# Peptides against a protein of PDB entry 5IXI: the designs that were tried, part 120

Target 1, 141 residues: chain A of PDB entry 5IXI
Amino acid sequence: TPLLDASSLEYLFAQGQYDLVKCLAPIRDPKTEQDGHDIENECLGMAVLAISHYAMMKKMQLPELPKDISYKRYIPETLNKSIRQRNLLTRMRINNVFKDFLKEFNNKTICDSSVSTHDLKVKYLATLETLTKHYGAEIFE

## One batch from the design tools (peptide; made by RFdiffusion4, then SolubleMPNN)

Design b2_p27_5_s1 (from b2_p27_5, 11 letters changed)
Fold by OpenDDE base, seed 5:
Structure b2_p27_5_s1 (fold): chain B 141 residues (1-141), chain A 27 residues (1-27)
Amino acid sequence: as target 1 above (141 residues)
Amino acid sequence: FSFKDLVNPKLDKSFNELIKKANEKMK
């Protein structure tokens, strides 16, 4: 979009990541238990987008990323704390879902398409709009 | 204004499918 220049998009993308992780833009409340899991998976998706964007900017392939790469630093801090309190099997399940998500996204979406870093930023911000309560709004407390 | 209107359709489709797949795994 000609009205959204590269510098503005870069700023919004960086700020959006910060706001999500630091819970300045809190995630929406779940309506059901399944909705809660859906929200968590959307957060995992946000991690996948952020990591994929980083790799693409550095011109790195997925195997070149650290083997112990994790979603932990890319999701809301409150959610990260919640996950760490869950049992081992649940944590393993979440980690497997994330690893599969990251792998399939990079193999099928990034490598086999014309998707750019610009597209990843836009998708990140678009998801942030629906995932969080107050994204784009000034909050006074 | 919404960023949703600017999302690459191919990216949007594939990403949403993977979210759905993740949701199924967590049932």
Scores: peptide ipSAE 0.717, ipTM 0.958, DockQ to the pose 0.810
Fold by OpenDDE base, seed 4:
Structure b2_p27_5_s1 (fold): chain B 141 residues (1-141), chain A 27 residues (1-27)
Amino acid sequence: as target 1 above (141 residues)
Amino acid sequence: FSFKDLVNPKLDKSFNELIKKANEKMK
């Protein structure tokens, strides 16, 4: 496996985001109902990582983020469509889970100066490897 | 090769704990 420099990592991160949202790297099939929820929460986590990366790049703190910040642009389009079809209570619950996730992640993790945009990209790609079907199988050993 | 080996351990722990918490909320 070749060394990953900053430019390569930036490219892979951008491509990974695109592939996840556009379902070019489809998420793994759920084995149970709870597994389905776990997969969805991992997708919410991916949104948290992407948003936090964006905020860090813009040197923004959590209170500076739009109050209507949403996961919608950062999760698979198929999942987004699925969530839209769910009842109001379920959608509210998902939003609460996401907002709590984002808040706690930024308060506990992003506030740590030891965590960099580099780290976020690596974690994003690492999560993508387990979340999606055969991600990177043809590129990485 | 896996990116897992390159993950910042503090970030990894924090993120995974929050995933677990989210999973509990969705039960």
Scores: peptide ipSAE 0.719, ipTM 0.958, DockQ to the pose 0.738; fails the geometry check
Fold by OpenDDE base, seed 2:
Structure b2_p27_5_s1 (fold): chain B 141 residues (1-141), chain A 27 residues (1-27)
Amino acid sequence: as target 1 above (141 residues)
Amino acid sequence: FSFKDLVNPKLDKSFNELIKKANEKMK
C-alpha cells in the first residue's frame, strides 16, 4: 500500500521522531511514579531504535559510534529538561541503563540478519502509537 | 490500521525484554 512503501514509511518515521522530540506527540500521562519510570524507559528505547537505525543506515558498528553518544537528542524535550535537573546519581543510572540497552540491543538483536531498517521504523512507529496520547489523531481535527 | 500488526516478532520480543530489564534497573 502507499502508506507502507519505502518513501511513505521513511517520511512517517522522520516525522514521528520530530513529533516525539518536539512534544507535538506528547507522551501519555503516568498513573504512578513507577509508571512514569516505565514511560521514561520506553523513551530510552525509542532513542535506542533511532540510533540503531542510524547506525544500520550508515553501515556502522556500535564501536564506531561516538563514545559520548546520548539519548538526549532522541527523547521528548520536556523529559530531557526534567532529567537534566535530577541529581548526579540518578543521571548516572539513567545513562548506564541507556548504554546497556543500546549495547545489548545491537549485540543481540541487530545482529539478526532478519531485522532490517524497515523493521526498526515499524517498531518505532508502533511504540509511538502506544507511548503518546494521540499520535495520528491530528488528521481528524 | 495499527503498526503493531506489522512489527517483526523477533524484534518485538527482544526489544520488549530489554524494556523490562531497564524497568527492573530503575526500581
Scores: peptide ipSAE 0.717, ipTM 0.958, DockQ to the pose 0.791
Fold by OpenDDE base, seed 3:
Structure b2_p27_5_s1 (fold): chain B 141 residues (1-141), chain A 27 residues (1-27)
Amino acid sequence: as target 1 above (141 residues)
Amino acid sequence: FSFKDLVNPKLDKSFNELIKKANEKMK
């Protein structure tokens, strides 16, 4: 078992975010259509974790975040492009799901518990392990 | 080695429940 000191965890968290967004660690293939939607919602969850970590580091509460905060910068670029091609109703639905997720996570998990930035980093990396195909491994092309 | 073993259980439970809610909303 590798050591996970604060410096190593910070590095892996930063690199993991970069790899997810830039599709260097591509998301897993869906087994079914429903699994595909579940994978997308996990990506929204990754955005919630990243944003919550940012807010916590800046000592900001959810109401202090930009009103138009979005998942777009925190999900795989390929998924972001796919969502932009969907109809308006679908995009609104996705946005509502994300907004509700972020709000409820902030109110019930961040504000009403002892969750730390350390915890958020670990959860992010743990989710990345199951969400992506080759996380932490060499990729052959 | 897996980060799963290091996850805060309270955070893990809450986050997973919210994922399930999102899944139901998108059906």
Scores: peptide ipSAE 0.716, ipTM 0.958, DockQ to the pose 0.790

Design b2_p27_5_s2 (from b2_p27_5, 13 letters changed)
Fold by OpenDDE base, seed 2:
Formats: structure tokens, sequence, C-alpha cells
Structure b2_p27_5_s2 (fold): chain B 141 residues (1-141), chain A 27 residues (1-27)
């Protein structure tokens, strides 16, 4: 595998987001019900990474982001459809957990100035590799 | 080549802690 420069990483990150959301890189099959929940939480975590990266690129803090910001545009479409079909209490719980997660991640990572957009892209792609069935077969080991 | 070698240790720790917290709330 060749050395990944900044341009290559930017391309892979953008393509990875698209592939995850459009299910071109399908998430792995859950082995148990708990594994399914873990997969969903990892997807929500990747949404946090994507949103945080967006905020950093736009030089915006979380309060400056749209109030309607959510995970919906940053998770697999299949998962989004599944969540939208769940009852109100479940959706409220997911929304609350996500918002809290995003805030805490921002406070403990983004605002700490110890994490760059480069780090977020690397973490995103690394998680994408473990989360999906076959993404990066020729790139990742 | 593994991207895991490039992951910032501080980022990884913070992320893992938050994931664990989220998992607990979602159970």
Amino acid sequence: as target 1 above (141 residues)
Amino acid sequence: FSFLDLVNPKLQKAYDELIEKANKKME
C-alpha cells in the first residue's frame, strides 16, 4: 500500500462517507442483538466524526451549527430508515444520546485542540474498515 | 498498511470512552 498523502486521504474520506451513507460499503451483519446495537452506535459515532470534521473545516463551533443537525445524513440509509420506523421513545433516546455524544466529543476532543481534521479522517476510515463487510479490501490490511 | 497506526491515541481514548457511554445509555 502506497503512502497516503493529504490529497489521497481527503479523497478516501469523502468517498468513504458517500459509500457508507449510500450503502455501497454495507455494514457487517450483526452476530447478536447486542452486536447490532454496537454497530448502530458505531455508525452514530462516525456521524459525530463527520459532523465534527465539517465544523472544523468551516471554522465553526457546535453552537454555530444548525439546530436541526442530526445523524440522519451521516449514517447508512438502511439504518436511517430503520430508526425512523421505531417508536417515539426510542427515537427520542437515540436523538438525546447522539446530541450528548456530539457535545462531549466536542468538549473533550475538538475543543482540546489535540485533534486535527487529519486525525478525524484517519479515525473515520479506520472505523469504516472494521464496520463494513469488504471496504478497502485493496487498501486496508 | 493499517490506518490504525495513524490514529491519535488521545482521540482513540476519548472516542472509546464516549462509545462505551453511549452503549450503556442505549442498553
Scores: peptide ipSAE 0.030, ipTM 0.617, DockQ to the pose 0.721
Fold by OpenDDE base, seed 4:
Parts: sequence; structure tokens; C-alpha cells
Structure b2_p27_5_s2 (fold): chain B 141 residues (1-141), chain A 27 residues (1-27)
Amino acid sequence: as target 1 above (141 residues)
Amino acid sequence: FSFLDLVNPKLQKAYDELIEKANKKME
């Protein structure tokens, strides 16, 4: 895999977020029901990465994050629609788990400075490759 | 690892390893 400089990585990260959310890089088809659940979890994880990256770029700490922050703008639109169609209890569970995850992740990244924005971009793009059908095939070759 | 796994603080080390592997993959 060729080495990507910081500018290229920033561009790819931004484009990757756009492609994922807008479903221009569609998520792969689930092989099983559990696989589908795993895909959704990975998408929610991607949202955490994206939000945390945003927070780091804005030099925000955990208490400064908006209380109404959510995954809705950071996951594939198709998945967002799917989640909205689920019952209230399920949606509440997803929201709670996401908030807990985001809080814990931010404690380990933003607060502890254990992870850099570079790390987040790399992880995001690497996950995006496995999550989508053919995204980044030439880049991660 | 999964999204739900990362809620467990005990899995933080595993996540860090994944980040490291991802970094190496990008080299």
C-alpha cells in the first residue's frame, strides 16, 4: 500500500464520510442476520469515529459535546431510515448504547489523548473498506 | 471487535491494536 501523506488522508477521510452517508459507497450485503447486525454496529462505530474526529478538530472536550449529538448524520442514510422504522424501545436502546460508547471512547481518545486524529482517519478508512462493497480497493491494495 | 464491544473498557487494548494494524496497513 502506498504511503498517504496527511493532505491525501484528510481528503480521503472527508470523501469517505460523504460516500458512506450518501450511500455512494454502499455497505456490503449481509451474509446472515448476525452479519447484518455486525454491519450496523460497525456503522455506528464509524459515527463515533467521525464525531470524535470532529470534536478533536474543534478541540472539544467530552462535556462540550452537544447533548443531542447522535449518529443520524454519520451513518448511511439507508441505515438511518431503517432505524427510524424500528420500535421506540429498540431506538432508545440504540441511542443509549451509542451515547455510552461515545462517552467511553471520548474518554480514551479526546480526554486521554490516546488516539490522534490521524489514527481516527486511518481506522475510519480501513473500516470503510471492509464495510462497503468496493471502496478503496485501489488505495488499500 | 464490534461497536458493542468497545463499550467495555477492558477491550480498549484490543481496539488500540486494531488502530496500530490499520496504521501499518496504510504504510
Scores: peptide ipSAE 0.047, ipTM 0.666, DockQ to the pose 0.056
Fold by OpenDDE base, seed 5:
Order: C-alpha cells, then structure tokens, then sequence
Structure b2_p27_5_s2 (fold): chain B 141 residues (1-141), chain A 27 residues (1-27)
C-alpha cells in the first residue's frame, strides 16, 4: 500500500491528466457496446473531476468559468475525434449529458463542501487506474 | 492496492449516481 503525500499526489494528478488526454495512457478496449458507452461516460466523469478541481483551486463558481471550458480538452484525443465524427443529435446529447453531470456534481459535492481537492485527485487517479490498460502498474497494488 | 479505499464515501456515492444517470440518457 503506497503512502502518498500532498506533493506526490499533486504530481500524479497533473501527470495523469496529461497522459489521459494525450493517449499516453490509452483507455481499455470495450468488451461490448454498453461497455463502450460506460467508458465514454467515465471519460466525461474524468472531465468533470478535472474541471471541478480547477474551479476549486481558483475559488470560482461554475457560472464564472470560461465558456470554452468543456469536456473536449479533458478527455482522450482519440475519443474527442470520435465524438466530432458523430451526427449532430448525438453530439447534442453528449453535450447536454455533460452539462447536467457537471452541474449536478457541483451541487452535490463542491457546493456542499463535502468533497475536497484531495478527494477529487484520489478519485481521478483511482478511475484512471481502472479506465486505462496499464497506468499505475508501478504504483497501484 | 486500489486508491478506491481512500475515496470519501459521499464522493463515491454521488459519482456513481451521476454515472448511472448519464448512462441512462445515452441509451
């Protein structure tokens, strides 16, 4: 069982975001069509965690965030390219799901002060471990 | 060892609920 201090956790969180988006830590292959949808939603969840962490560090509320902040820069580039190739209705659905997810997550966790930036980093890294093929093999047990 | 054991129970419950909701909307 690894013992992570604040500095180590901060480093791993930053590196994990970069590895996920740049596909240096590729996401696992879907076993079924439903599994593919689950993986996509997990990636959207990762974007919510990253954005929420950013907002908390900046002491900002969601309405104060720039309008350009979306899931597009917080998910794997391969997945982002795949989404852009889908039809308009599908893209609209994904955008609406993400917007609702971000809002509800903020209301139930961030606004209630029940979740800290530490918790977000831990959840991000834990999800990254299960979402990717080999990430964290040198750290996680 | 998985870092899931270090996750706040409230965070885990909220996250799972939102993931389930998102999955239903995308079906």
Amino acid sequence: as target 1 above (141 residues)
Amino acid sequence: FSFLDLVNPKLQKAYDELIEKANKKME
Scores: peptide ipSAE 0.030, ipTM 0.620, DockQ to the pose 0.715; fails the geometry check
Fold by OpenDDE base, seed 3:
Structure b2_p27_5_s2 (fold): chain B 141 residues (1-141), chain A 27 residues (1-27)
Amino acid sequence: as target 1 above (141 residues)
Amino acid sequence: FSFLDLVNPKLQKAYDELIEKANKKME
């Protein structure tokens, strides 16, 4: 089992984001319809982690982030295209859920300084392991 | 070796609770 120091985590976190968004590390196949929804929600959660990490690195609070910040640039491109094809009501629901999730996550973690950028990177990579098909086969154990 | 062992328990709990809440809202 390999030990990941700060430099390794930084590299893997950056590469993991790229691989997830570009679908180089494709998400796993759903076992059921509910599993498919869970996978989608996990992807939205990954976007929250990525955005929160970005905000912390820039020393920005959530209100200081761009007004139109969204999950679109932080989820798999295939999923983003799928969401865009859904009706307006469904898309509005997804947007609202994401915004509420991001806000509450910020209130409970970032604002309280209870979570570090290190924690976010670890959580991101850990989730990526379970979310994708074969990602990190040589790294994860 | 699992990265889950390195996850901050406080972060994990908050994340799980939010995901559960989101799942209920999406139904």
Scores: peptide ipSAE 0.031, ipTM 0.614, DockQ to the pose 0.673; fails the geometry check

Design b2_p27_5_s3 (from b2_p27_5, 14 letters changed)
Fold by OpenDDE base, seed 5:
Structure b2_p27_5_s3 (fold): chain B 141 residues (1-141), chain A 27 residues (1-27)
Amino acid sequence: as target 1 above (141 residues)
Amino acid sequence: FSFAPYVNPKFQKSFEELIKKANEKLK
C-alpha cells in the first residue's frame, strides 16, 4: 500500500467514525443470532476505542469525561435506536457492562500495554473494515 | 453480552500483531 502519513490517518479515523455512526458505512447483516450479538459487541467495542482515543487526545482521565459520554454517540444510529427499544433491565445491563469495560480497557489495555492514539486509530479502522459492508479495502490492500 | 475478547490476552496479542502489520502498510 502507498505511504499513509499521520494527517491522512487522522482524517480517515474521523471520517470512519462519522460514517459508522451515521450509517453511511452500514454494518454488515448478521448471519446468525450469535453473529448479531457479536456485531453489537464489536460496535460497543468501537465506542470504547473512540472514547479512549478522545480521552487520550484531551489528556483526560475517565472520571473527567463529560457525563454524556457513553456508547450512544459512538455506535451506529440504528443500533442505538434498537437498544433504546429494549427493556429497562437490558439497557441498564448494557450501560453497566460498557462502563465497566471502559474502565477495564483503560487499565489493562491503555495503561499496561502502552497503547497509543495511533494504535487506537489503526484498530478502529481495521475493525470498521470487518464490521461494514464496503469500507476499508483501499486502506489495507 | 460480554466484552471478554477485548481484555483477553489473546486479544492483546492479536492487537499487537495487527498494529505491526498495519504500520508496515502505512509506512
Scores: peptide ipSAE 0.025, ipTM 0.602, DockQ to the pose 0.046
Fold by OpenDDE base, seed 2:
Structure b2_p27_5_s3 (fold): chain B 141 residues (1-141), chain A 27 residues (1-27)
Amino acid sequence: as target 1 above (141 residues)
Amino acid sequence: FSFAPYVNPKFQKSFEELIKKANEKLK
């Protein structure tokens, strides 16, 4: 297996984000209702990784990010549509849980574990491989 | 090829723990 240098990782990470959001790399079909819920949580986790990476690259802490920061632009468009169709209370819960998770991830994982942008890219791509149907078949084989 | 061997073990464990907690909160 070839070593992925920094430039390769940067390209794959950027392309992977685009493919996930635009559903060019469609997420796998749920096998059960619980599996569908797990897929949703994985997608939200991907959003946390993407946002954290963005913050680190911009050398900004989470409070310094725009007030409208959300998972919406970092998850598959199909999932975003699904969430928007849910009732207000459900959407509020998802928003609150996501914000709390993002903060805790930053405090407990990014800061305490000294996680780098490199680590985030690797985790993102690794998760993308398992989450999607066909993404990177040639690369991840 | 798999990215799994390149994932930092400490980071992976911490992330998985947080995901587990988040799953319960989202239910």
Scores: peptide ipSAE 0.029, ipTM 0.603, DockQ to the pose 0.805; fails the geometry check
Fold by OpenDDE base, seed 3:
Structure b2_p27_5_s3 (fold): chain B 141 residues (1-141), chain A 27 residues (1-27)
Amino acid sequence: as target 1 above (141 residues)
Amino acid sequence: FSFAPYVNPKFQKSFEELIKKANEKLK
């Protein structure tokens, strides 16, 4: 896999985020029920990466972000609609897990490990390649 | 070939552990 320069990563990250949310790069079809669960969790992970990247670019700590921070605008629109149709307790569980994950990611990975915005873009694009049907086939192997 | 682990193995491992814990809480 070839290394990408900073400008290329910036462009691909912005476009990839748009394509994922708008379902222009659709997520792959699940092979099993467990695979479907894994796909959803990876999408939530993508939201954590996107939010963390945003916070770092704005030089903000997580407590300084809006209290209503959510995964909703950072995951595929189809998945967002699916989650909103689930019962209240399930939605509450997903919301709690996401907030806990975001907090732990910030404390353990961003702050302690000094992960950069560059690293977040790389992880985002690499995950996007495995998560979607055809995206990034010519870039990642 | 996964690009992210090659560039930053420590970051990849920490993320995988967080995903594992999150999956357990969603059961």
Scores: peptide ipSAE 0.031, ipTM 0.604, DockQ to the pose 0.596; fails the geometry check
Fold by OpenDDE base, seed 4:
Structure b2_p27_5_s3 (fold): chain B 141 residues (1-141), chain A 27 residues (1-27)
Amino acid sequence: as target 1 above (141 residues)
Amino acid sequence: FSFAPYVNPKFQKSFEELIKKANEKLK
């Protein structure tokens, strides 16, 4: 396995985000209802990684993040559409849970564990492989 | 991922393990 340099990793991370959100790398079909829930949670987790990476690159803390920062533009568009079709209470719950998770992730992982942007990109791509139907086969064998 | 409001040590451990594993593959 050839070593993936920083430039290549940066490219793959950016492209991976685009492919996931635009559904060019479609998420895998759920095998069960619980699997579907797990897929959704992983997508939201991917948003946490992406936002955290964004914040770190901008040298911003969570309280400094703009209000428009949400999972909506960091998850597959199909999933975002699905969430938007759910009732208000469900959407509010998702929003609250996401914000709480993002905060906790920042406190317990970014700050305490000193996770780097490099680590986030690696985690993102690794998760992307498991989340999508066939992405990463040529990269992660 | 375990998408919960609280990130427990188990989540952190799994996260670190996944990073380590992924880094191994990328080398």
Scores: peptide ipSAE 0.027, ipTM 0.610, DockQ to the pose 0.051

Design b2_p27_5_s4 (from b2_p27_5, 15 letters changed)
Fold by OpenDDE base, seed 2:
Structure b2_p27_5_s4 (fold): chain B 141 residues (1-141), chain A 27 residues (1-27)
Amino acid sequence: as target 1 above (141 residues)
Amino acid sequence: FSFKPYVNPKLQKSFDELIKKSNEKMK
């Protein structure tokens, strides 16, 4: 990833979140069934990064965030639609595992490794590049 | 710069299995 100043990084991070969720930067086509699963996992990972970044920026602990925080507003709308079509028990399980993952990420990765909001933005954009079809080709090449 | 987030192996396996099983049910 090329070196970006703080202002550029902030802009790209904000725009990248919007583009991912609104499918303006569509996720890449899966090459295999397993690749499709990996893509969904990466999208959920992107949600973890985005939520963690939000919490850090607001200087809030996870328990202080809204109780209904989930991946829903932080993943591609197409994927969110797909998940909503799955049965209730499956959705509950996904929610549960996601919340546990989010908590563990904040406890063990952010706190223990001193990951900054800057680092999260870099990781987000780097993952976005690999996850989407054409996003940021001029920037990341 | 790059880093790998810490993921509890049990959580990661569970997460992967959930996504896999969920997708299979939708086919």
Scores: peptide ipSAE 0.025, ipTM 0.594, DockQ to the pose 0.105
Fold by OpenDDE base, seed 3:
Structure b2_p27_5_s4 (fold): chain B 141 residues (1-141), chain A 27 residues (1-27)
Amino acid sequence: as target 1 above (141 residues)
Amino acid sequence: FSFKPYVNPKLQKSFDELIKKSNEKMK
């Protein structure tokens, strides 16, 4: 993988978030049914990375973030619409698992492992390349 | 550079099963 400087990472991270959410970089077609929900799980993971990066940039702990923080604005719009069509209990379970995952990620990965905003950007872009059809090929291939 | 964030196995399993079950119920 080619080395990217800080300015390049900052630009690519910002653009990558926009492209993923707005489906300008569409997620890849699933190869199997298992691959399909793996893709959805990875998208929720991308939301965790984006929210954690935001919190770190604002020097805020997760409890200081708005109570209504969710994955909704950090995942592809198509996936968000799909989740909203599922029944109430399923949506509640997804919300709860997401919040628990975000909390554990903050405690075990951010706080205990001293992960930096730089590390989060690298992980985000690397995952984005694997999730989307053609995005980032020039950088990571 | 390799970044491997902490993932609780129980939570990861919960995500996998939840999404799988939700997709099956919508068929």
Scores: peptide ipSAE 0.025, ipTM 0.584, DockQ to the pose 0.106
Fold by OpenDDE base, seed 5:
Structure b2_p27_5_s4 (fold): chain B 141 residues (1-141), chain A 27 residues (1-27)
Amino acid sequence: as target 1 above (141 residues)
Amino acid sequence: FSFKPYVNPKLQKSFDELIKKSNEKMK
């Protein structure tokens, strides 16, 4: 895959986020029950990437982020709807684990590994390709 | 370029189990 310039990556990253959330790039059908779990985990992981990228761009610490920052804005709307249908305790646990994961990712991966916003964009787009039915074919071919 | 984020194994296990459990409760 040829290297994309900074402007191209910025555009693709923004468009990719929009397409994922709005289900314009629909997530692939699960092959097994475990695959379905993996897809949800990866979607939540992509939310971590997107939020971390936002925080880095704004030079903000996690506690400084708006209170409503959560996975809800950064995962496919279909998945968000599914999660909202689950019982309260489950939703609370998902939220807690997500927050812990976001914090750990920031501390261990971003801070300790010197991950850049460029790296996050690349990882996001690469993951998006694996999660969706058709996205990324023209980018990575 | 391949980026593999660091994930605490205990945390990742909890995350995976939580997603699994949440899906099971919907069945």
Scores: peptide ipSAE 0.025, ipTM 0.590, DockQ to the pose 0.123
Fold by OpenDDE base, seed 1:
Structure b2_p27_5_s4 (fold): chain B 141 residues (1-141), chain A 27 residues (1-27)
Amino acid sequence: as target 1 above (141 residues)
Amino acid sequence: FSFKPYVNPKLQKSFDELIKKSNEKMK
């Protein structure tokens, strides 16, 4: 894969987040029911990466983040709409599990592994390429 | 990839099951 300079990577990362959330880069069609579950989990994982990147850029710890920080603004709008249509208790559980996952990721991966914002952008874009239908083919192929 | 994020297996299983159950409730 081609090596990108910092400016190019920053641009692609920002554009990729926008395209994913706005469904301009639609997620791939699930092959099975389990594949659909995996896709949703990957999207939630993308939210973790994006939020962690934001926190690192602002030099903020997780408890310092705004209370309204959640996966909702960092996943495809179609998926967010789908989740909002689910049972209230289910949505509450998703929120709790997500918060726990975010905390665990930051404590065990970010802090312990000295992961940089550069690493998060690379991971995000690489995952985005595999998650969406035809995004990033010119970069990774 | 320069790194592989840590995922607590228990949390991951809980997440997967939660998403699965959530989708089943919509059927």
Scores: peptide ipSAE 0.025, ipTM 0.589, DockQ to the pose 0.104

Design b2_p27_6_s1 (from b2_p27_6, 12 letters changed)
Fold by OpenDDE base, seed 3:
Structure b2_p27_6_s1 (fold): chain B 141 residues (1-141), chain A 27 residues (1-27)
Amino acid sequence: as target 1 above (141 residues)
Amino acid sequence: SSFLEQNEYSPKALKGLDEFFQKLKEK
């Protein structure tokens, strides 16, 4: 198995974000209704990772992020469109869950642990392998 | 086995991240 150096990791992370959002790497088909919800939650988790990585790279604390920070730019466009079509209460729930998770992740995981941008890239790419249909077929085993 | 695992890209923090993802799924 070929080694993945830092430059390759950076490239794959950037490309992976683009492919996920633009649906060039489509998310896997749900096996059940609950699996569908799990997939959506994993997408929201991917947004947390991407935003946290961005904040760390900019040396910004969570309160310094734009007040309108959201998952919308960091999840598959198809999922974003689906969420926008749901009723107000459902959308409010999703927004609250995401914001609460982001805050907790920042306070308990980013600030209180040794999580690095490297760790976030690894977790992001590892999740892409399981979340998408065929992404990384030539790389991941 | 994942390509990342074979390249020893398994930081200790990954377990904590997985637990966090589980908490998200429960809401």
Scores: peptide ipSAE 0.064, ipTM 0.630, DockQ to the pose 0.521
Fold by OpenDDE base, seed 5:
Structure b2_p27_6_s1 (fold): chain B 141 residues (1-141), chain A 27 residues (1-27)
Amino acid sequence: as target 1 above (141 residues)
Amino acid sequence: SSFLEQNEYSPKALKGLDEFFQKLKEK
């Protein structure tokens, strides 16, 4: 299989984000309750990757990011609606988990491992393949 | 085959990402 060049990777990454959020690439159905939780965690992880990539491209630190940037813009719309219907304590927990996840990822993984924007795009697309039902059938094999 | 297997981009960094995500989700 041919290696993807930079232009192809940029396109796929941008399209993948759109497809995930707009549910054009729907997430897979959970097999168990725990699997459902894992899927939600993966979606939160996707949000962390997308936000981190954005921050790196803009050469911004986390405190410099607009306060309106949260997981809400970077997860499937169906999941976002589901989260909004949950009780206050649950929503608070999810917000805290995401905030801690984002901070730890940037402080440790991004900085300590010297992760590049290229790596983030690759990880995003790789996760998207496993998270969604049929995404990437024309590319992945 | 997975996207990672096809391209083999920065294998050490990607492995670290996977491990880190796993740790965060378990806590």
Scores: peptide ipSAE 0.060, ipTM 0.636, DockQ to the pose 0.623; fails the geometry check
Fold by OpenDDE base, seed 2:
Structure b2_p27_6_s1 (fold): chain B 141 residues (1-141), chain A 27 residues (1-27)
Amino acid sequence: as target 1 above (141 residues)
Amino acid sequence: SSFLEQNEYSPKALKGLDEFFQKLKEK
């Protein structure tokens, strides 16, 4: 990971979230259908990181977060639109998987590994660099 | 495979995240 001071990391993390959601850092093109599915899963993972970071910063546990919290505001807008066009059962499945994912991540990875907000930002930016076409070209390898 | 299975999402990224953070803690 690159050497970044706290302020720089915070800025890059905030900007990275914005760039991902607004598709200013477009996700890479899938090579196969399975690759596309993997990319979507990674995007959902990014949402987990972002939400977990938010919860930690607010010193709130998941049950204390708004009940309507979801991946929708934390994934690329293009993907969000795509998911919204899928049938109800599919959307329910995605919602359930995401909620379970988020809970498990919080209960196990966050708590058991004592992950910090710093760690989340690093992972977010590192994943963003690999997930997108050109983001972080001058920051990361 | 069913339509749901074809469009099913899996928490595969969770394992990756856990492994990643484990490596971070080792450094």
Scores: peptide ipSAE 0.176, ipTM 0.734, DockQ to the pose 0.059; fails the geometry check
Fold by OpenDDE base, seed 4:
Structure b2_p27_6_s1 (fold): chain B 141 residues (1-141), chain A 27 residues (1-27)
Amino acid sequence: as target 1 above (141 residues)
Amino acid sequence: SSFLEQNEYSPKALKGLDEFFQKLKEK
C-alpha cells in the first residue's frame, strides 16, 4: 500500500466509497461465473468494511447498530439492482449471511484483533484497487 | 453447490479479511 498521511487517507477512503457506490469506479468484468460471485462477495465485504468503519467512527458497538443496517448503501448501485431482481429467498439469504458476517467481523476482527479505522481504510482502498477497472492508477503508481 | 450457495455472501471472505489484518499487524 502507498504511504499516505491520515488526512489524505481519509479523503481517499471517502471518495472511494462514493466512486464505488455510484459506479464512477466500475467494478471489473467477471472472467467466469465464479469470478462474478467472487466480485459480488468482495463488494459485500466492502460494505462490511464501510459499515464497520462508520460504527467505529460513531463509537457504536455491534448491539448498537441499527437493526435494519444493510449493504444496500455501500455496494455498487448496479449490484444492488441486480440483487433486488433475485427471488425473495435468495435476498433473505444474502441479508442473513451479510448480517452474520458483519457480526462475526466486528466481534473477531474489530474487537479481538483491535483493528483501527486506519486499517479498515487501507484494506478498503487496497480492495477497491483490485476490484475496479482503473481506480487508483494515478494515485498508486 | 446450489445456485443459492454460489450467489450468497461467502464466509470465506471473513477468513481472508482476518488474514489480511493479521498480516498488517505483523509488519
Scores: peptide ipSAE 0.100, ipTM 0.710, DockQ to the pose 0.053

